# Ledger of designs, part 166: peptides against a protein of PDB entry 7UQJ

Target 1, 160 residues: chain A of PDB entry 7UQJ
Amino acid sequence: PELYQNFNITPPRGVLFHGPPGTGKTLMARALAASCSSDERKITFFMRKGADILSKWVGEAERQLRLLFEEAKKHQPSIIFFDEIDGLAPVRSSKQEQIHASIVSTLLALMDGMDNRGQVIVIGATNRPDAVDPALRRPGRFDREFYFPLPDVKARFKIL

## One batch from the design tools (peptide; made by RFdiffusion4, then SolubleMPNN)

Design b2_p18_7_s2 (from b2_p18_7, 14 letters changed)
Fold by OpenDDE base, seed 2:
Structure b2_p18_7_s2 (fold): chain B 160 residues (1-160), chain C 160 residues (1-160), chain D 160 residues (1-160), chain A 18 residues (1-18)
Amino acid sequence: as target 1 above (160 residues)
Amino acid sequence: as target 1 above (160 residues)
Amino acid sequence: as target 1 above (160 residues)
Amino acid sequence: MSSIILPSEEIEKELLEL
């Protein structure tokens, strides 16, 4: 009896878009949101900048993340896009360890708490994938990564 | 004798890309740089963030802008792309008037000093065109503006 | 009287998007169609797969192409997007020379027959630009090409 | 009848006119 591994295309809980600035990461996320939106199925798109979560919501960042995920869950199907996610969950550097650790822990818990049946996709975009906490890059979180290379200047030279 | 206003399509010295975040302004600028680059005519692409010029070069921003324009002129044909240009030349708000006024004045002088025959194009990108100093949006500067709309979910419903 | 060669920047009749599978070619074409649609100017988007034109319309592919271009012309402004265009117009390989030659010839004639003032843009997408007939890649046809470099193919199947 | 110049094509038109 051949194991038809049902590739249960479990909707990715999290997708990491990484690559140089201006490679279209945010455009692609918006375009995905718009592509998955049909007349019958409108997708709600939530966008936040990682640095804005830390800077604008000092002391409330955890609450704001929870509210964002609750709102995304209420407006299913939905996409949460974190632009500059390296600004939200930097690799644990000594000087801000506790505040960053709590925000990262909250984001991890929110991603882990998304029921696999939930129609909420999380997209993170970064120019520095190595600056993103490795805990976010594990299975069940940002377990899929997409490199957005520079539009190779060389490939266009053959096109003109 | 009807005045055929020869729309002297004076090569724009500056082009303003404006529209919501993640509409592909930076991707388009890179794409244009690469499309204008042929095997015979390589375009040099210079990218700067407006906020980086203010924050990293406090007191040297004017010198760094001059050096950037000199380097672009040495490497003609070239494109200078300012991402988040509203961060470089905000509308004159009362609290930082003097330092911003000198940087804006330097950028204006550099754009005005570009010989119309110079093979240097300046592209500014912003999410807030109304936050860009109106002096930059005048003829001979950023005199051409391109709106990058959101991939309108509504337009896609007519495309599917 | 100096011949100002009006560089008649003829709007490209055709744009070729090329790059590995899953690079967002189709997504970008849809995003461009949506971005060119304003509230005042709705763009009609026609999408066809190259392989579908050959396989589903055996013996009628030429007529279907003509009808598609006529419909696009009636619904100006419009975009015709050919996904997998290498399946529509493969490089002339010996075994299917006649049928492919007629379809390619029809597509060439349709692209050449578009008045430069026509508001019909043709976008072709391929994973194999070298598998596209070079006659399509000439000026006045797919004379502009855009390279879409790899985002990892594995994760796109899990986003759909 | 305004040609749909893709923002890329308008910009490219404007950039190629340089």
Scores: peptide ipSAE 0.000, ipTM 0.349, DockQ to the pose 0.046; fails the geometry check
Fold by OpenDDE base, seed 3:
Structure b2_p18_7_s2 (fold): chain B 160 residues (1-160), chain C 160 residues (1-160), chain D 160 residues (1-160), chain A 18 residues (1-18)
Amino acid sequence: as target 1 above (160 residues)
Amino acid sequence: as target 1 above (160 residues)
Amino acid sequence: as target 1 above (160 residues)
Amino acid sequence: MSSIILPSEEIEKELLEL
């Protein structure tokens, strides 16, 4: 939060990490949480897989999202990291609209309901940014996107 | 391969990366591949998710493993990275023994069949090392285990 | 070490991690140390801050560097990670030449004195690669440089 | 948008090569 204030950039409520698998998206999110943790100010890191929220909590995924955001608010400053967020909030395809629409709607409402004063950062990681609902990628939500390219195969990190 | 011959250590045919989610296991495997790639000697990096091999190739997982190892041998020097290897080769629980037993048996045979002269490294990543079949963790297979600890909470990784 | 001999690549005695603050340089170095430690072969990870070596050991920084390299050699295989190495080995500016020149000279001699058979890797991390003495960036020293770009330069995630 | 090439992977190879 304070760190965003210093950039005079509207603090994104959410950040999308996108790029090929194993480009360090999850590592980055953890490194971020660790970096912000001081002895005086520990950041609470909440990690969820998008697919796990759908599979483990069939019919309660919305409630689990609400509880996650409440817990994150209670333990602020906090980071909520959604790994494989394309599994949680896929682009609305006509065939499975109702269940996905409700989860996306809940996530949108939770992100929109985060007070700008709240020290809760939401990070979504995906290998498929185009598979994430565009409504999540709008200003005030995941309004910042970070591409994790493949380590340039030419950038021979030849640690031989 | 040659690299292990110098250590007078029985070259592990495989390496197990284990540790909490997002400690950089997949990232580590990719930069390993990048680091050994020169203009003269490109390492071919094969990435598979353990769960994807089971889900996409129901009944053909063994054949897909054989093809993967053949392709890796054809494109040597190569790295085969199994992300979420606990999904591919779970500890044999009594209830789903046959399909898992055959996949594990095939992976064991493929790892045992790698000529020590073959420039193929197998990396398995897991968050649950105890969920990986112990037969894979024996000498001549994933006989090296690398723990990826949580970034020490004290190490303030100020990702600015 | 032996692994370097087989690639016919002069083993870098050191690796320079460079990039903006909080791009994961320290995380990476720790993940590496962890990833190379097996139950049979623990890598000893030595972490020092460049500024701390200068500030804590005024007049003994050279001796502390020698002791660090001796300890790393004694506990091989080992990694010496210098965080903020630009604080330890700044580019020689005319005003503070003598003390910095001796520390840089000692670090150069220690890196040059590492037997190619020694299983000691030196990692330097900096936010200012141009502030690192160019003599350290020559072949046989920090001859590999790794850029940690900002995840999208615009979206400075000052994770506080 | 530039990749964080996390060099840990290369050093791990260096370390696997150690």
Scores: peptide ipSAE 0.000, ipTM 0.350, DockQ to the pose 0.034; fails the geometry check
Fold by OpenDDE base, seed 1:
Structure b2_p18_7_s2 (fold): chain B 160 residues (1-160), chain C 160 residues (1-160), chain D 160 residues (1-160), chain A 18 residues (1-18)
Amino acid sequence: as target 1 above (160 residues)
Amino acid sequence: as target 1 above (160 residues)
Amino acid sequence: as target 1 above (160 residues)
Amino acid sequence: MSSIILPSEEIEKELLEL
């Protein structure tokens, strides 16, 4: 907190966890949520799948995103974890369904509208960082990217 | 339990997690601690850094190790996680400070002194398994070794 | 191998990783695959999403499962990891589509047909073990269940 | 008193026993 304030740096509001499937992105997000939770400071963890937001909330996805961010703000400190965020926010194309474009625009606005002082961290997990709309990867949004590699198949987890 | 007793197998008392920095050794240790914790059976997780034991506990490191193992035994089932264990237990050399040799000897004795029935698992994490005293890697100590690979260098941990 | 043969114990053929989303099931499966791979013994890791088998392979899902198990047997020692296995093998209901029932029956037959000597481990990951067909949880199938809890909010996954 | 076998160790044991 203080470090970002002292340097006039916009604190990262979003962290993009990217890497191949099963590299522990979701585990890490949960582990981070748990780790930052103390007896004094409980972090509320919100999890949503990008594909679930599209499929379950057809026509309400924007409203549900707004409600999610409002709930996260109400229960701060909080983490919003979007699993499979590339399913929610695919790269803008001329063939992109208007529904996806609208959801992405809503997510952008919600991330931009977070107070610089809000104790809400957004973590997006994707297997395809290049499939995430570049607008989400700009400063003040998912401006930190953490790659989660495959455990190198060559790399000896030598369980002796 | 019974399986190890029936076969006269000394149950593994220690697990060595080794691999480059940032490969998730500490994460895995915590994930395992969490995963073995149920509502009925909570695992107590103790974490110590090897370097911290040397630097913070100069002259008391042995006593603090004894207390740690006693606490872990008292709160069993438990995991003791030594992060950077190579900082605590460097390979014995003729130039090794007596302090380091004494701490290593204490850790060896504590691991050897664990009852085969004790529900205390010791996990040591290191970036340098070859820098860990081979005496710690013997049966009944850190007799299981898990390598944690570098994320393939091509796999951009793009922490932007 | 020999240990299970000598005791007339049917070796577990499948491991069910269950627990809330993002508890590291997929990470653990990959970590285990990498860990058991040595320079001498490389484990081949096959990953499939349960939902992908249903959606991408409509009408071929059974054949693709058979091919997957054949490939895994050909490249043994191997791990087959089914992510979201509850999506592939939902609990049988009177409303379950014949396709799902057929896929489940094929998976059952493939697991039952694994030679007790086969170096093929099947790992199924689910967020809902009760949503997995109980037939898959019988001895000789997913007969070991590993719960991946949420890292207890008190359990500091302090990944610094 | 049952030794806590980490799920990884059980799975590892299975993988090694395979």
Scores: peptide ipSAE 0.006, ipTM 0.229, DockQ to the pose 0.046; fails the geometry check

Design b2_p18_7_s2 (from b2_p18_7, 14 letters changed)
Fold by OpenDDE base, seed 5:
Structure b2_p18_7_s2 (fold): chain B 160 residues (1-160), chain C 160 residues (1-160), chain D 160 residues (1-160), chain A 18 residues (1-18)
Amino acid sequence: as target 1 above (160 residues)
Amino acid sequence: as target 1 above (160 residues)
Amino acid sequence: as target 1 above (160 residues)
Amino acid sequence: MSSIILPSEEIEKELLEL
């Protein structure tokens, strides 16, 4: 926080963790949340799975997103972690266009509406960054990306 | 492997990783695979998502499981990692009984048919161990369970 | 613990995670710690940064190490994770010899003094394993090493 | 200094025994 203020850099509102399944994206997000959490400064960690927002809340996904961001703002400093965010905001395919488009538009608006002063970080995790709507990957949204590689199998054994 | 052979201990054929989402189950499985994998002794890591086996291979899920175990045996030492295994082998609910029952029965038979001499470890990961068919959690199958807790926020604070 | 006792296997007292920055060493240590966590058997994870022990506790680093190991023993089963352990135990360079030598000697003594019955695992992480005093890399200390490779740039590019 | 209360060392043991 302080570094970004000192340099007039807009802190990244959103961070995209991408990489193959089981590279520790979700664990990292939790580990980050927990590492940043001190007795004095508890970070509230909100986790949602993108597909769960769509499937569990048919017709209410937009409202649930709004409530999530409101709750995160209320409990700041906060991390909102979207696991499998490609399940929430898929690139527009013709068959399910309207519902997905509305949820994406709501998420965009919520990310855009986060005050730079808000201590709310959004982390998206995906195995398929290219399956995430490019509008979410623009400045002020998920504008920072971190790749989680496979732990290379070969390199561990030089040390066993 | 060698330790279990030397002590006449039946190596666990299956290990269940369970715990909240993003506790690192899948990362751990990959990390294990890679830690056990040397330049001399490469562990082949097979990853499948339980829901993908059901959804991508409607009517072929049993065959795909058989092929997976055959391929793992061919490329031993091997780890078969089932991510979201509760999606592959849900507790028998009345409505979709037959297809799920057949896949579960096939997985049971494949795990039971693994020679104790086989260097094939099966790791299942779930957020819902109670949603996994109890038949898979019996001795000779997923008979060892590892809980992946949330990094407790409270415990960090005493040491920061 | 029980398996190592039953087989007279000395559990590894120390594991060295090494590899380039951002390869997930710290994440893995947290993941391991978190994975080792069940409802019934809580591992206490102690994280220290090597440079922080030197910098925050000028003249007390030895005492802080002792306290850390005592606390870990008190809260066993426990993991002590030293991030950037090369900052704690650098190879003896001529200029800051005495203070570093004393801290290294204390860490050696603490690792040697861990009873094989103690459920305390020490994980060191470094980007520079060759910058760690070789005395720490001997049997009964950090005698197991795990390399965390850079994600192969080529494998990243198929997904970038 | 983050302490995570983690359960059982048996995993690391089994992980190292694997």
Scores: peptide ipSAE 0.000, ipTM 0.417, DockQ to the pose 0.070; fails the geometry check

Design b2_p18_7_s3 (from b2_p18_7, 13 letters changed)
Fold by OpenDDE base, seed 1:
Structure b2_p18_7_s3 (fold): chain B 160 residues (1-160), chain C 160 residues (1-160), chain D 160 residues (1-160), chain A 18 residues (1-18)
Amino acid sequence: as target 1 above (160 residues)
Amino acid sequence: as target 1 above (160 residues)
Amino acid sequence: as target 1 above (160 residues)
Amino acid sequence: SSSIVEASEENRKRLLAL
């Protein structure tokens, strides 16, 4: 955040964390929120699971996305973290098109509608970046992608 | 894999990773996939959540399991990782029997139908091995169980 | 546990782990279970997700909570870990009141009904302590709150 | 491995620079 503000560079609206599940995308997104939070500048962290947005909010998913972005804007600086975003915005396959299409279109519009000066960072975590609608991966949306490699098995045994 | 191949031992078809959530069963399954992948021998890693197989594919879960095993066989050597497999194959209690029974029976048949020479390893991760249908824990299915201990709290505070 | 037993202090009935998802609340709850388990004193660890209690057990959630507490009491010393407890006991908003109210009231009654001498610790994990019904945060319930800071991003990279 | 830590640190630096 600070670097982009200092250089008058528009921060990317969206960051896609991609990589294997359990690589700690969720934990990193949150670690970023905490590490960027100072005593003076608390970052508000919003987390949603893509599957929860679809399943819990059938018919209200669009409204809940709007409310989420409004709340994030109200509590800026903020991070919106979409865990399992491939569940929210699967690549349009012919059989699932209608409900997913409107949710994806809403998310696209919300990401496009963010004022570039807004201190709202959107982080999407996916296990399958190629399963995310390509429209979300365009410039001004999830235009930065960070690969979360698997820890080497050796690294994990040092944690156990 | 190599150890079993070198000794002409049929590798177990299924490995049950059991232990606490967040102990990194998923990450270990993936780390095993990565560590067993050489530049010459890429292991294809398939991941499914048990709950997703039930909820997203109501009425198609059996077909999706078949397709998953076919795809895994096509891309061998491969690992099929079922996260939250206790959600896929809960112990048959009288009240939930019908839909779960057919999915479990399909998974049983798919595990039994794997050619012993097939380079497809099935890893199930559960928090509750006793909540998994005992039929899945029989020889030739999830016949090996690996306990994932919690990292020592001290080890975890080194991570925090 | 030992510290409270040694000082004749009634251990808190409930501990709220709050902090970012992926900070390892679940893993800590379980690490506590494992670290407090000796060869002589095995702690039984019960895990439930708040969302699962609501979604899988619609109409039986109250009964399942009762059964969980009975089972925990039977297998004491025990830990009941509610992951995503904000999903179980969301702050009463006007639109979702009826079903949530009875589940929350049941959980309140179960926490209040625990014999103070019972070796059952309830750990709730939430990402949003303020989204948990304030009644659950009262003395004798989730009366201790532990903030799980995000691991320093550096600390997490030592795990990767 | 050093490479994973390095890739992770690089990602961290890039993300903290966000």
Scores: peptide ipSAE 0.006, ipTM 0.310, DockQ to the pose 0.079; fails the geometry check
Fold by OpenDDE base, seed 4:
Structure b2_p18_7_s3 (fold): chain B 160 residues (1-160), chain C 160 residues (1-160), chain D 160 residues (1-160), chain A 18 residues (1-18)
Amino acid sequence: as target 1 above (160 residues)
Amino acid sequence: as target 1 above (160 residues)
Amino acid sequence: as target 1 above (160 residues)
Amino acid sequence: SSSIVEASEENRKRLLAL
């Protein structure tokens, strides 16, 4: 409902899925896309892996991000899912500043530039939420976080 | 039921989880480990990513695989989960033969060397089952395959 | 969201997940539990298989259901997930009436006995919604149903 | 949210049905 409502009523929001690996973050994004799609209204789901954008598009990553958001806008309603977003936008460490800073800056600008009328939801998934640039976790960006706990070994999955 | 039975009764089997990315293959492996664990019998879950074994352990990947299987045997009942196993054991392409061939050969030998009394289950996950070396998909290895379909697009979220 | 809202605002509701096998209704229940949990509020997830309650607890199934609901209430907010609930509460066929009737009656009473202040959500999953006793599908019980379609392989997720 | 956890546990059912 809320993601479907986000396509119809609420401004485009960034959602951070965080939790241990194999807690189903990527599949959530797909399920959300699926559940928000009807026969009359199909949601376009864009999936990118953070590390893949960095490694495959060295020097073109900013352009690829722009193209991704343009394509998502063209095919709205849409979900952009960044798997391993900590690989795309790691916490800015002082030693490799320029390339990561430009990509983060581009992603920030693209998220901030989402028109309130845009039906584009951005989902980031990470195993390390603290490794994601805090600038992405601000209001109007990944302003909602969802914890994906490990399935506990005991008969009580305290899914936190 | 049967995976729990597989820990108790059936010889160690390899299971290939295949399907599109974010169909919950990794989450399934964890959920299986959790569901097969009781208060009396905890299953040890080992997770490795195929590409990580290649990239982080260049020249030591074979040793790391051996250590992984030894540790899994020491902590049995156990699940070894290889995420993105197509990254570890791609179909042998003629151009990068030696490094991948040794790792595949080691994994084959480790899977073949699992005693029928061992309570070690190996789960491989891939988005590209056809990119996995067919030798791994033989009886006594990943001899069982589970398809993880995409969640269909239709309006599921009346739940939420 | 709505399951989280169900813990905070809405009376305890039963939700029936239905759809073909491989559409993965059980895992939905876990992600819902995960998505409803925060650092401040841990949800306890109880999983039972309908056929297991019948087969393992012949003559004790009613007691096990009561204990399950008591434990869920003690550990609220909680989700009780019945996988293959059609195995626990099949449509009453005239030939094996007594044992199934008592279990169904107990489950009905437990669902009806949930105080509106109780933060216990019950999720039933089935591949055969029409095989579930219609009494369970009444208001205040499994009053919400969610269809889990097969991924139609051809229906273009324009996963652009 | 839902369909993730969907496909995986039906495969869990299939795996548990193995």
Scores: peptide ipSAE 0.007, ipTM 0.362, DockQ to the pose 0.041; fails the geometry check
Fold by OpenDDE base, seed 3:
Structure b2_p18_7_s3 (fold): chain B 160 residues (1-160), chain C 160 residues (1-160), chain D 160 residues (1-160), chain A 18 residues (1-18)
Amino acid sequence: as target 1 above (160 residues)
Amino acid sequence: as target 1 above (160 residues)
Amino acid sequence: as target 1 above (160 residues)
Amino acid sequence: SSSIVEASEENRKRLLAL
């Protein structure tokens, strides 16, 4: 939160972490949640897998998303981390259109309904940014994208 | 490899990374591979998801494991990273016994057959160490375990 | 350590983590320390802030560095992590020349005096790699550098 | 989160120590 103000950058409502698997997307999101917590102000970190929401809540995925956002709002300041977000919100033109369309629409509405004063940050992680619905990547939603490169072979070697 | 010799520790044939999802297991494994390569001596990093090997190679998982280890040996020094290793080598007592038993047996044999002079390190990552076959966690296999804790809230704050 | 010997790589005496603040440098250094400890073989992790060494030990910073390296050697295998190393080892040409020159010279001597058989790794973290004395970045010292990019400006801001 | 990264760094140092 304070980092955004210090950098004079409008905090995005959503951040997309994208890059190859095991580039530290989820680690970073967790690291974020912890760094923004103090002993006085704990950030509540909500983690969900996109595929798990879809698989566990067949027919109730929309309701589960609403509950997740309500819970996050209730426990603010909070971070909602969607791991494998391409599993939750695939491109609308994908052949499994109908089930995914409603989930995407619900997620869009929930992200649009987040008041900028809300201390709720949404982070999506994907290995396939092109598989995420472009509507989620628009301003006011996941309008910030972080590429997690494969750490350059050279840079990785210096860590070990 | 060289870390084990410098520490007078018999290099484990394998290392198990375990801990909650998004604790940096895969990032660490990748960082390891990159840190051990130089411009003159590149470590070849082989990444496989346990579930992907099982799902893509139904009935050929054993052959694919052999090919992976042969390729790793051919391109030594190398690291084989199994992400979600509990998906590849579940506990043998799991009701899907027969298909998993052969895969586990093949992986055991491949790890046992690694000559200690081989510049091949095997890293397994799991969120569920108890779901990994105990035979893989024995001395000479994944005999080193690294817990990736949820970053303590306090430690998270130092990242950001 | 043993990874370097097995790969016929001269282990760097030090690793420089550089990149903007909150890119995970300190987080990575601590994660490294934890990953190298087992129940049987704990790595002793020494963390010092460059600024804290300078501020707490006005006139004794050299002695404190010696004591730190001696303690790390006594408790080997160990990692010395210098957070904000640019605060401890600024470029010698910086106008605060005299006090910093002796500290830099002591750190150079301590890093040069580390026997390659010593199980002591030094990690430096900085937001300003150009503010670190180039003599520390030479082969046999901090000869490995990891850039921790700003996760794309947008995602970094959601992290904090 | 500093502790994930601390744990990751600790694990990486452990892995570097290996």
Scores: peptide ipSAE 0.008, ipTM 0.397, DockQ to the pose 0.036; fails the geometry check

Design b2_p18_7_s3 (from b2_p18_7, 13 letters changed)
Fold by OpenDDE base, seed 2:
Structure b2_p18_7_s3 (fold): chain B 160 residues (1-160), chain C 160 residues (1-160), chain D 160 residues (1-160), chain A 18 residues (1-18)
Amino acid sequence: as target 1 above (160 residues)
Amino acid sequence: as target 1 above (160 residues)
Amino acid sequence: as target 1 above (160 residues)
Amino acid sequence: SSSIVEASEENRKRLLAL
């Protein structure tokens, strides 16, 4: 929020971080949250794993998403980070369509219901952007994508 | 391996990265793999999730660990990175003791069987070092621990 | 410093992060600074742009470098991060030799003057490692190099 | 190449600014 305000950029409602595992997607999201928090303005950082929402809250995942967005709205400015978001909103495969369709629909509605003036940013991280429902990747949702490449195999053992 | 050789340090057989999720443990392990490989010496990086070895290979997890260590030995110099190692070798809680005991015993034997001159480094990452079996944290195993703190908001304000 | 002390590794005096712009060099340096500061040991992080030292302090750049290293030494454990270090210490091209030669010589002397037991780490970031004076890339200076590869061009065209 | 580099730096600034 503030970051986009500081640049006079309308904050995207959602940002998708994608790239191989261990490329720093979650680290970047935490780094963003911590750089936006000043002594005057603390940013509240909400972290959830996509697979944990589905596995821990079978039948209540929609309610947990609504509560998460309400909590984020109450604690503005805030960042919601979904790690492994492909586990939360997979592309509709025929075998689990109804349960996933309702969770995806709820997440879509929650992202669409965010006021563009709201100080809530949603960050999704995935290793497989193609496994994320295309409806989430549309303008006004996860409309910004950031690829996190592997640190190339040439650089790091000069440290340890 | 070489890094410890370049410092005349006996390479520890194992390194434990611990700290909150998204602190860059996996990114650090990949960047460690990344810079040992020069144009002259490529390091082979093996990545496994602890929970994936337990969930995908129920009853074969021991064999998969043995194969992983053999493959790492064939492709020296190499790094084996276990993400979420607390999922692979949890502290013995009473409910799943037998299956976990054999996997932990296999991992202990594989780490103990590494020649100290071997060019294989094992890195474990966890959010809960206390959830890792203390037998794995002994000298000659994961005897080096690295804390990855959250980028504290306070540390960043000293950066800004 | 502490990261290397926690590893029982003598901290290298300097680390060079290199790779295309936007690859997370500055982010990694900040993440390293943040990960080295525990609740018990706060690391002081000093950030400077190479071009800013040359442009803002024409004729005083040497003094500013000395002051920066003294401040870092007073606030141990500390990290000095030079963003765009190729702007601070370019390879000697014939046209600006004298002013650059003195700044490079000062930076060399400051890095050489760090006690190997000192809790000061110097990180340089550049998009062009070949544009950094080779004298800075020698053992005991920026002797460790980190390549940060581009996020694939295909991911960027989905952002634009 | 320059526009790709600038857009990366701008995206990096936007990311660092987030």
Scores: peptide ipSAE 0.000, ipTM 0.375, DockQ to the pose 0.057; fails the geometry check

